# Designs tried in a protein design run: peptides against a protein of PDB entry 5HOI. Part 155

Target 1, 351 residues: chain A of PDB entry 5HOI
Amino acid sequence: FRYMPFSPAGTPFGFTDRRYLTMNEVGYVSTVKNSEQYSITVSFFDVGRFREYHFEDLFGYDLCFLNEKGTLFGQSKTGQIQYRPHDSIHSNWTKIIPLQAGERITSVAATPVRVIVGTSLGYFRSFNQFGVPFAVEKTSPIVALTAQNYRVFSVHYSQFHGLSYSLSELGTSSKRYYKRECPLPMSLPNINSDMKKDANLDYYNFNPMGIKSLFFSSYGDPCIFGSDNTLLLLSKWRSPEESKWLPILDSNMEIWKMSGGKETTDIHVWPLALAYDTLNCILVKGKHIWPEFPLPLPSEMEIRMPVFVKSKLLEENKAILNKKNEIGADTEAEEGEEDKEIQIPVSMAAE

## One batch from the design tools (peptide; made by RFdiffusion4, then SolubleMPNN)

Design b1_p18_3_s2 (from b1_p18_3, 7 letters changed)
Fold by OpenDDE base, seed 4:
Structure b1_p18_3_s2 (fold): chain B 351 residues (1-351), chain A 18 residues (1-18)
Amino acid sequence: as target 1 above (351 residues)
Amino acid sequence: MDDELYEQVKKKLEEEAK
């Protein structure tokens, strides 16, 4: 296992010279390789509210976090971080995070009030929006971070304990935990099944945890979207005993329903954010599970708890077909290769 | 790649969001 730099909804280069460093509901950050340097572009979905900007990156930033006020960049190996406000009123600032031998910045997050840096050794570093440090805490190795306002959702990995998560609030004087290194019930990528497609191998080499994104919902609930394309939401996190992960969307199931039960191997959901009851996402077309260039317009997908399993529906439809064939044995078998469109129950297609 | 299937799914998402 290798700790890789993680950014929310970041994409690999693949065979291209360009990738997305991060994307969310605010916009998307792209980087293009230009010989020994990179050109970074910060783009926004609300073009009326924000102006796209670009700059030359001489450091090779491999970490990014975008919010409504600015963009945080990081270099996983050197420990350099840069915050760039979207406005020209506030100055950019740069810092070097001290790293131990072999330590990497694994994730960065930024809100209008906090900057967070997580490392492969589990150093959790907090700053204000001006880069003034608050604290350094030692945790389990951090693999992913997101933040909203003063709240931080961190994902940790241990070879012995697997995935865990923390939910904390970064006050001015102290860090409060709502959850501290609790088990995260997210499935890791199944190397043997998912690696059979070369297209997925590049992604899992880029992101070994298969965490496509993590964010806070509009209600401030931690969300994570894994390699299984299931959106998990942490409910009741204010009540330690009542807190649970809810599988609020199986995006593969939803695409499958929307297709009329066809094979959707070349259609993928790429998560951006959860706004109320809708997953803001990119509907990706292609062999790659991640968006390429140009970025499609975002789509909204209604959240639906996975009540139905595709395998069960396939079994039910096979049972219906077998019963029809037992009743219909007397009519001439026109050998039409009827593409056996899996009839989705009308109740599942109309809801 | 079924381009029609992608556009169908995309259109359905756009219809459900209204």
Scores: peptide ipSAE 0.479, ipTM 0.916, DockQ to the pose 0.659
Fold by OpenDDE base, seed 3:
Structure b1_p18_3_s2 (fold): chain B 351 residues (1-351), chain A 18 residues (1-18)
Amino acid sequence: as target 1 above (351 residues)
Amino acid sequence: MDDELYEQVKKKLEEEAK
């Protein structure tokens, strides 16, 4: 296993000279290779509220986190981080995170009040928005981070225990845990099934955990979107005994419903944020599961608990078709391999 | 790539968001 730099909804270069470093509800950060340099652009969905800006990156930033006040950049190998406010009033700052031999920054997060750095050795480093350090804690190896206000959602990986998560609050004097290295019930990418498509190999080499994104909902609940395209929400996290992960959206099922039960192999959901009861996402067209350039406009997808399993519907529809064929045996209907439109039950089409 | 299917799904998402 190799620890790779993670950023929320970041995309690989693939065969291109450009990628998204991160994207969310605020906007998207792109980088373009230019010989030994990179040109970074910070773009926004609300063009009335924010101004797009760009700069030359001589360091090769491979970590990014965007919020409403600024952008945090990081270089996983050198330990360099840079915070760039979107306004011209506040100054940019740069810091080097001390790394041990073979240690990498695996994830960074920034809120208007906190900067967080996580490493492959499990060093959790906290700063204020001006880069003043608060604390260093050693945890299990960190693979992903997100933050909202003072809250941090961290994903950890151990070769012995698999995926775990923590939910913490970074006060001025102390870190409070709501959840501390609890099991994360997320499926890891299956090398044998998911990597059979060459288009997925580049993505899983870039992101071995298959975590497309993680964020806090508008209500402040931790959310994670894995390689299975299921949105998980951590419910009741304030009550340790009642806390549970809810599969609040199967995006593959929703796209399948919206298609009228057609094959949707070239349609993908790329998660941005959860706003109220809607997943803000990019609807991706093509072989790659991630958005290319130019970025499509965001779409909103209503959250719905998966009630039906596609495999059961396929079996039921096959059983209905077989019964129709047993009754209609006298007509030489040509075996056209017509893409058998899967009849969605009226109850599922009306939901 | 079914361009019509993509636009259908996109349009349906835009209709459900209203």
Scores: peptide ipSAE 0.476, ipTM 0.916, DockQ to the pose 0.692
Fold by OpenDDE base, seed 1:
Parts: structure tokens; C-alpha cells; sequence
Structure b1_p18_3_s2 (fold): chain B 351 residues (1-351), chain A 18 residues (1-18)
């Protein structure tokens, strides 16, 4: 097994000189090979809010994370990271992450308040937005990271236990775990089925875990989109015993329905973000499962929970409502707006 | 590749998002 650098929705070069380092709801980062150097462009979907910028990359950055305030770059082999604010008011900074022999940076994440680096040996390194270190923790080998505000979603790989995940909050003094190296119920790419198409072999050589993207929803729930094209959402993560992965969208089934039940082998969903009840995505046309150049405009796909999951959620929500009605509602405790459990809108229950 | 099928799916996504 080889640990490869992961970035959310990153694409391979394939037979081209260019690829996407990362993309999400904010924008997309591309890199082009120019002889011995690379040219990086940071582009945005909201062209009124942000200005596109480019720079020459002499290091060959193979890791990237884009947020609303800046872009984090990393070089998996050298341990170099660079943070570039979108606003010129704040200075760029560069740091070398110390790596052991054979260690690689496997993933990086950045929020407006935190920078996170994960490695193939399971070193989890946290920094503030200025590159000041907080802590180094030893975990199982990290294969993917994403972050929102102070929260970090990490995916781990063990040869003995397969995929696991952690959900943590990076305070000023301590790391809190909501989930710590719990089993991740995601299938790995099947070499015999998924790699029979030569077009997919290049992708799985680039990303052997088949994790197309990893993000937090607009409500702050961890989301993962695997090689099976199913969007998984971690529900009830604040309650350790009630926490479960929900298959909230089968994108292959939705494309199949939209086609009128035709063969859709050349139509693919490329995930960007989950905003409320819609998957922001690129609808990809072609043999390759990833977007090429130029990037199409993003599409919105309504989340449609499978009927067996909808029925179970309706039963659970009825049971919660009945328990709340049996416990007299007398304590108007001002539990702040942040702890409103996402009631799946009653509208998704009626179809 | 059925270019018409891709445009049909894309158009349906644009109609469901309104």
C-alpha cells in the first residue's frame, strides 16, 4: 500500500500537463506543469467577492486546501507548507514540517483560525492561521483531513482495521474528541470492478482510497463522498452512542432517474460541498470520472435519502417528539442556537 | 457519448434548483 497526498476534490494530471489541486464551494485551485516549475491559479466561483490570482510554484505543491480567507499549500515529500491569504493585507507564510525517513504529508486543512497537517505515520500537527504551532499528536496513519472553524474531520487507515475516522475540536489549550478512530463504513475501491475501465486506473493510482471529497456541511456535519458515489453524512455526532453515518444521496441513482432510466456511464458527479439540503457538485461529461478543463459551472443536486433511511428517521423523529411531549417542556433553558439538531425538513419526509 | 443525455440531466438539475 502507498500513502498518496489527498486534497478535497483534487484531480490527477492523467495524460495532461494540468490538474485541479482542490475544489469546493469557494472555488478551485489549478496547477500547470511548465518545464521544471508549476504555475498555480486560485480561482473563485463568486467573482464579485474574490479576485483570481496566480503564482509560480518552484516546490511542486501536491496538497491544497481552499477556504474563504486563504489557500494552504503543501509538498508531501519535502514537508513544505505555505499559507496564502486571499486578501493582500495579510502576509504569506512558509514553514517546513519535520518528516521522518519515508514519512509523507498525506493531507492538509485550513480554516480562518487553524491549520492542520496529517502524515503517513499518523502525526497530527495543529497551528493557528499564522503558522504558530499548538500541538503534535500521534494517531493512526492519516489519509484525509478537512476542517471547519475549530472542528477537524480526519480519516485514518490501518492495514489491520481498514478505514477509521475522528472528529475533534481544536481549542486554544486542548483538543476535544467527539469521535476518536471509530470505524468508517465506507467501501474501498474494488480493483476488479472499478479499475476494469482504463479511465479509472489513473484516478485510483492518484487516490487509492477513492475518497473524491471530504467536507463539513453548512450545519457543521462531517461529510464523505467515496468511490461508490454515495454521500455519507455523520448524524448526531454530539451524542457518541447515537452517532451514525447516513447515506443521504446516491448520485448514480439520481443521475439515472434524471436520464429517464438510460445508461449514464459517461455522466459523473464530482462533489464540492453540502449546503443545507443540496449537494453542490460538478456534473462531469466523459470517460473520466473527474472534471477536465475548462471547469463546468457547479450544479445543485437535492439530497434524497433512500426510502429505508427516510422511514427510520421518521420513526426516530416521532419517538423523540413523543419523549419531548412526555417530559414536560417547563425549562426554557436558553440552549444556544448551535445545538438545534438538524430536523430533516418535514418536506423530505413527504416524497 | 450522448451529448443530449448530458444536457437533459444538466437541465433537470437546473429545474429542480428553482
Amino acid sequence: as target 1 above (351 residues)
Amino acid sequence: MDDELYEQVKKKLEEEAK
Scores: peptide ipSAE 0.481, ipTM 0.920, DockQ to the pose 0.492
Fold by OpenDDE base, seed 5:
Structure b1_p18_3_s2 (fold): chain B 351 residues (1-351), chain A 18 residues (1-18)
Amino acid sequence: as target 1 above (351 residues)
Amino acid sequence: MDDELYEQVKKKLEEEAK
């Protein structure tokens, strides 16, 4: 297994010279290859609140985290990080994170009050917004980070234990754990099924965990969106015994319903954020599961608990069709092209 | 087909968000 740099909703280059380093509800960060250099652009969805800016990247930043106050960049191999405030009032700062031989920065996160760096050896490094260090902790290998205010959601990977997560609060004096390296019930990409589509191979080489994004909801609940396109929310995390992951949205099911039960192999949800009861996302068209250029406008998808299993609905609809054909056997076989529109039962379209 | 289906799904998301 190889640890890869992870950023929330980051995309691979594929066959192009450009990719998204990260995107969320605030905006999107793109990088373009210019020979041996990169040009980075920080773009925003609220163009009235924020001004787009760009700069030349001589370091090849492969990690990024965007918040309402600034952008954190990181280089996974060299350990260089840079924080760029959006406002010109605050200065940019750069720091080198000391890395051991073979260690990589695997994820970075930034809030208006904290900067977090996670590594492939499980070093968890915390800083203030000015790059002043607080602490270094050794955990299980970190594969993903997100943060909101003082809270950090970290995903860990062990070859022996699979995926785990931690939820912590970074005070000034100490780190508090709400959850510490608890099992994460997220499915890993199935190498044999998902890699048979050449279009997805590039993505899983870029992101072998299949974590498309992770964020905090507007209510401050940890959310993760995996390769199965299911949004998981950590409920009741303040009560260790009552805490559970809720599958609050099956995005493949929702697209399938919206299509009228058609095959939607070339339509994908790319997660940005969870605001109240809506998933802010990019609706992606094409063979690639990630957005290309230009970025489509964000869409809002209402969260709906997956009550229905698609496979069971398809079996029930086939059984209804077969029964209709057994009763209707006396009328002439007009060779009408079997555009097998799987009728969604009217009762499911009204909920 | 794929274009029309994409625009249909996108339009439904825009209608449900209003």
Scores: peptide ipSAE 0.479, ipTM 0.917, DockQ to the pose 0.694; fails the geometry check

Design b1_p18_3_s3 (from b1_p18_3, 9 letters changed)
Fold by OpenDDE base, seed 3:
Structure b1_p18_3_s3 (fold): chain B 351 residues (1-351), chain A 18 residues (1-18)
Amino acid sequence: as target 1 above (351 residues)
Amino acid sequence: EDDELYNKVLESLKKRAE
């Protein structure tokens, strides 16, 4: 196992010279290889609110986090981080994170008030928005970070214990835990099932945990989207005994419903954010599970608890078809190849 | 076929957002 740099909704280079470093509801950050350097572009979905900007990257930033106020960049091997405000009022700042031999920055996060750095040795480093350090804490190895305001959602990996998560608040004087290294009920990528297509091998080499993204919802609930294409939301996290992960969307099931019950391998959901009751996402076409260039416009997908089992729906539809055929048996209806569009009942499409 | 299916899904998402 190798710790790889993680950024929310980041994509691999694949066979191209370009990739997305990160994307979310605010925008997307791309990087292009230009010989020994990189050109980074920070683009926004709200073109009226923000101006696209670019710069030359001589360091080879492989970590990124975008928020409404700025972009945090990191280099996993050197420990260099850079914060770039979107406005011209605040100055850019650069810092080197001290790394031990073999240590890597695995994830970075930034809010308008905090900067967080996580490492492969489990060093959790917190800063203010100006790069002034607060504390260094030793945790289990960090594989992913996201943050909203003062809250941090961290994912940890141990070879012995698998995936765990923490939810913490970075106040002015102290760190408070709501959850501390609790088991994360997310499936890891299965090499034998998920890598059946050579096109996915590049993705799992880039992201061995299969975490496509993690974010906070608009309500401030931690969300994670794994390799199983299920959106998990941490409900009731303020009450330690009542806290639970809710599978609020099976995106494969939703694509299957919207396709008229056709199985497809060339349509994928790429998660950006959860706003109220809708997943903001990119609908990806093609063999790669990640978006290519140019980036399609975001789509909204309503969240739905996966209460319905595909197999039961198929059996019920088959039973309805068989009953129609038993009632219709007296008319010589020509066996036209009726393309078996599974009529999903309108009631199941509205709940 | 794959293009038509992608467009069908994309149109279904648009009609639910309107």
Scores: peptide ipSAE 0.487, ipTM 0.916, DockQ to the pose 0.781
Fold by OpenDDE base, seed 4:
Structure b1_p18_3_s3 (fold): chain B 351 residues (1-351), chain A 18 residues (1-18)
Amino acid sequence: as target 1 above (351 residues)
Amino acid sequence: EDDELYNKVLESLKKRAE
């Protein structure tokens, strides 16, 4: 296992000179490799609210977090971080995070009030929005971070314990835990099944945990989207005994439904954010599970508990077809190759 | 085929957002 730099919805270079460092509901950050340098562009979905900007990156930033006020960049090996406000009123700042030998920054997060740095050795470093440090805490190795306001959702990895998560609030004087290194019931990438496609190998080399993204919902609930394309939401996290992960969307099932029950390998959901009851996402076309360039417009996908099994829907549709054939036996067989679109019951399409 | 299927899914997503 290798600790790789993680950014929410970040994409690999693949065979290209460009990738997305991060994307969410605010926008997307791209980097283009120009010889030994990189050109970074910060783009926004709300072009009326924000202006796209770019800069030359001499450091090779491989970590990024975008919020409504600025962009945090990080270099996993050198420990350099940079915060760039979107507004020119506030100055950019740069800091070097002290790293031990072999330590890497694995994830960074930024809110309008906090900056967080997580490392492969489990150093959790907190700062204010101006890069003033609050604390350093030692945790299990951090593999992913996201933050909203004062709250931090961290994912940890141990070779012995697998994935765990923490949910914390970074006050001015202290860190409060709502959850501390609790088991995360997310499936890891199945190397044997998922790596049969060369296109997926590059992604899992880039992101060994298969965490496509993690974010807070509009209600402030931690969300994670794994390699299984299931959106998990942490419900009732304020009540330790009642807290549970809810599989609120199987995006593969939703694509399958919307396709008319066709199995496809070239349509993928790329998660951005959860707003109320809709997953903001990019519908990706092609062999790669991640969006290419140019970025398609975001789509909204309604959240639905994965109650339906494809096999049952296929059996029900076969039973409906067999009943139609039993009733229709007397009318002439017009041999129209009716493309056997699986009629998804209207109730499953409308609820 | 893949293009038609992608467009079908994309149209289905649009119709649910309206």
Scores: peptide ipSAE 0.491, ipTM 0.916, DockQ to the pose 0.764
Fold by OpenDDE base, seed 2:
Structure b1_p18_3_s3 (fold): chain B 351 residues (1-351), chain A 18 residues (1-18)
Amino acid sequence: as target 1 above (351 residues)
Amino acid sequence: EDDELYNKVLESLKKRAE
């Protein structure tokens, strides 16, 4: 097994000179190979809020994380990281992460307040947005990271235990765990069944775990989208005993329904983000399961959240809104229609 | 055929977002 660099919704080069380093709800980062160097472009979906920018990459960045304030780049072998704010007010910074022999940076994440680096030896390194270090922790080998505000969702791999996950909060003085190296109920790519399609071989060589993306929902719940094209959401993570993974979307089943029950091998969902009750995604056409160039416009796919999860999300949102109203922010609550009968997926209606 | 099926799925996604 080889640890490969992971970025959320990153694509392989395949037979081309270009790939996406990462993409999410904010935008997409592309790299083009030009002889011995790379040209990186940071593009945005909201062209009114952000200006596209590019730069020459002499280091060959293979890790990327995009947020609303900047882009974090990393080089998995050299340990170089660079943070580039989208605005011209804040300066770019570069840092070398010390790596042991054979250690690689496997994933990076950045929020407006934190930078996180994970390695193949399980070193979890935390920084502020200016690259000032907070801590180094030893964990199980890290294969994927995402972060929102102060929260970090990490995926770990052990040859003995398979996939695990952690959910932590990086305060100013300490790290709090909500979940620490708990089993992750995600299927690994089945080499014998999934690799019979030559088009998937290149992807699984690029991403052996088959994690297409991981993100936090708009409500701050950890989400993961695996090789089975199922969106998993971690529900009730604040209550250790009540916390569970929910299969909130089978994207293959949704494509099958929308096609009118036709089997297709040339339509794929590529996940970007979960906003409320919709998966923001790219609908991919062709043999490759990942988007090519140019990037299609994002699509929204409705998720079937179980009624019990929607009611709690509405209660948590009412509690967040009530706390915001106590702080004197007049946000007009649009009364969204309460009465949309949530059809429970047939697989969950049988328990 | 694949183009028509892709467009049908894409139109179905658009009509659910409206």
Scores: peptide ipSAE 0.489, ipTM 0.918, DockQ to the pose 0.574
Fold by OpenDDE base, seed 1:
Structure b1_p18_3_s3 (fold): chain B 351 residues (1-351), chain A 18 residues (1-18)
Amino acid sequence: as target 1 above (351 residues)
Amino acid sequence: EDDELYNKVLESLKKRAE
């Protein structure tokens, strides 16, 4: 097994000189190979809020994470990382992550407040948004990372135990674990069945774990989209004994229904984000399971989430916003009331 | 055929978002 650099919804080059380094609900980052250099473009879906920008990449960045405030780049072999704010008011910063012999950066994540670097040896490195280091922790080998605010969802791989996950919060003083290297019930790519299609060989060489993307939902739940095209959501993660992975969308079944019951080989879902009760995704046409160029417009695919959760959450968020407006801006809002678990009713797991 | 099927799926996704 070889650890490969992972970025959320990143695509291989295939037979082309260009690929997507990452994509999500904010936008997409593309790279084009120009001889010995790369040209990187950071594009946005909300063209009114953000301006597309490009730069020449002399380092060959193979890791990327996009958020609303900036883009994190990484080079898996050299250990170089660069953060580029979207706003020109904030300066770019570059750092070299010290790597051992044979160690690779396998994934990077960035929020407006944290930068995270994971490695093939299981070094978990945390920084603030300015690249100031907090800590270095040794974990099982990291294969994927995502982050939202202070929360980090990490996927680990062991040759003995397969896939595991951690969910942690990176406070100012310490790392809290909600989940620590728990089994991840995601199907790995079936090399024997999936490699019979030449189009999939390039993808599995690029991404051996078949993790198309991982993200946090709009409600802060860890989500993962594997090679089986099933969206898994981690429910009840605050309650360690009650926590479970929910298969909230089979995208192959949804395509099958929308097609009128036709088997399709040339229509694929490429995941971007989970917003409320919809998977934001690219509907891909063709033999490749990943989007090519130009990128199609995002589509929304409804998930099997109970509508009742949406209304209650809108009321709770409105109540929190109203309380924050009544309590003047100067009091550090105690973390306690935001932690109300979204109770997904048990009944939808049976249909 | 694949183009028609893709468009049908894409139209179905649009109609559910409206």
Scores: peptide ipSAE 0.494, ipTM 0.921, DockQ to the pose 0.486

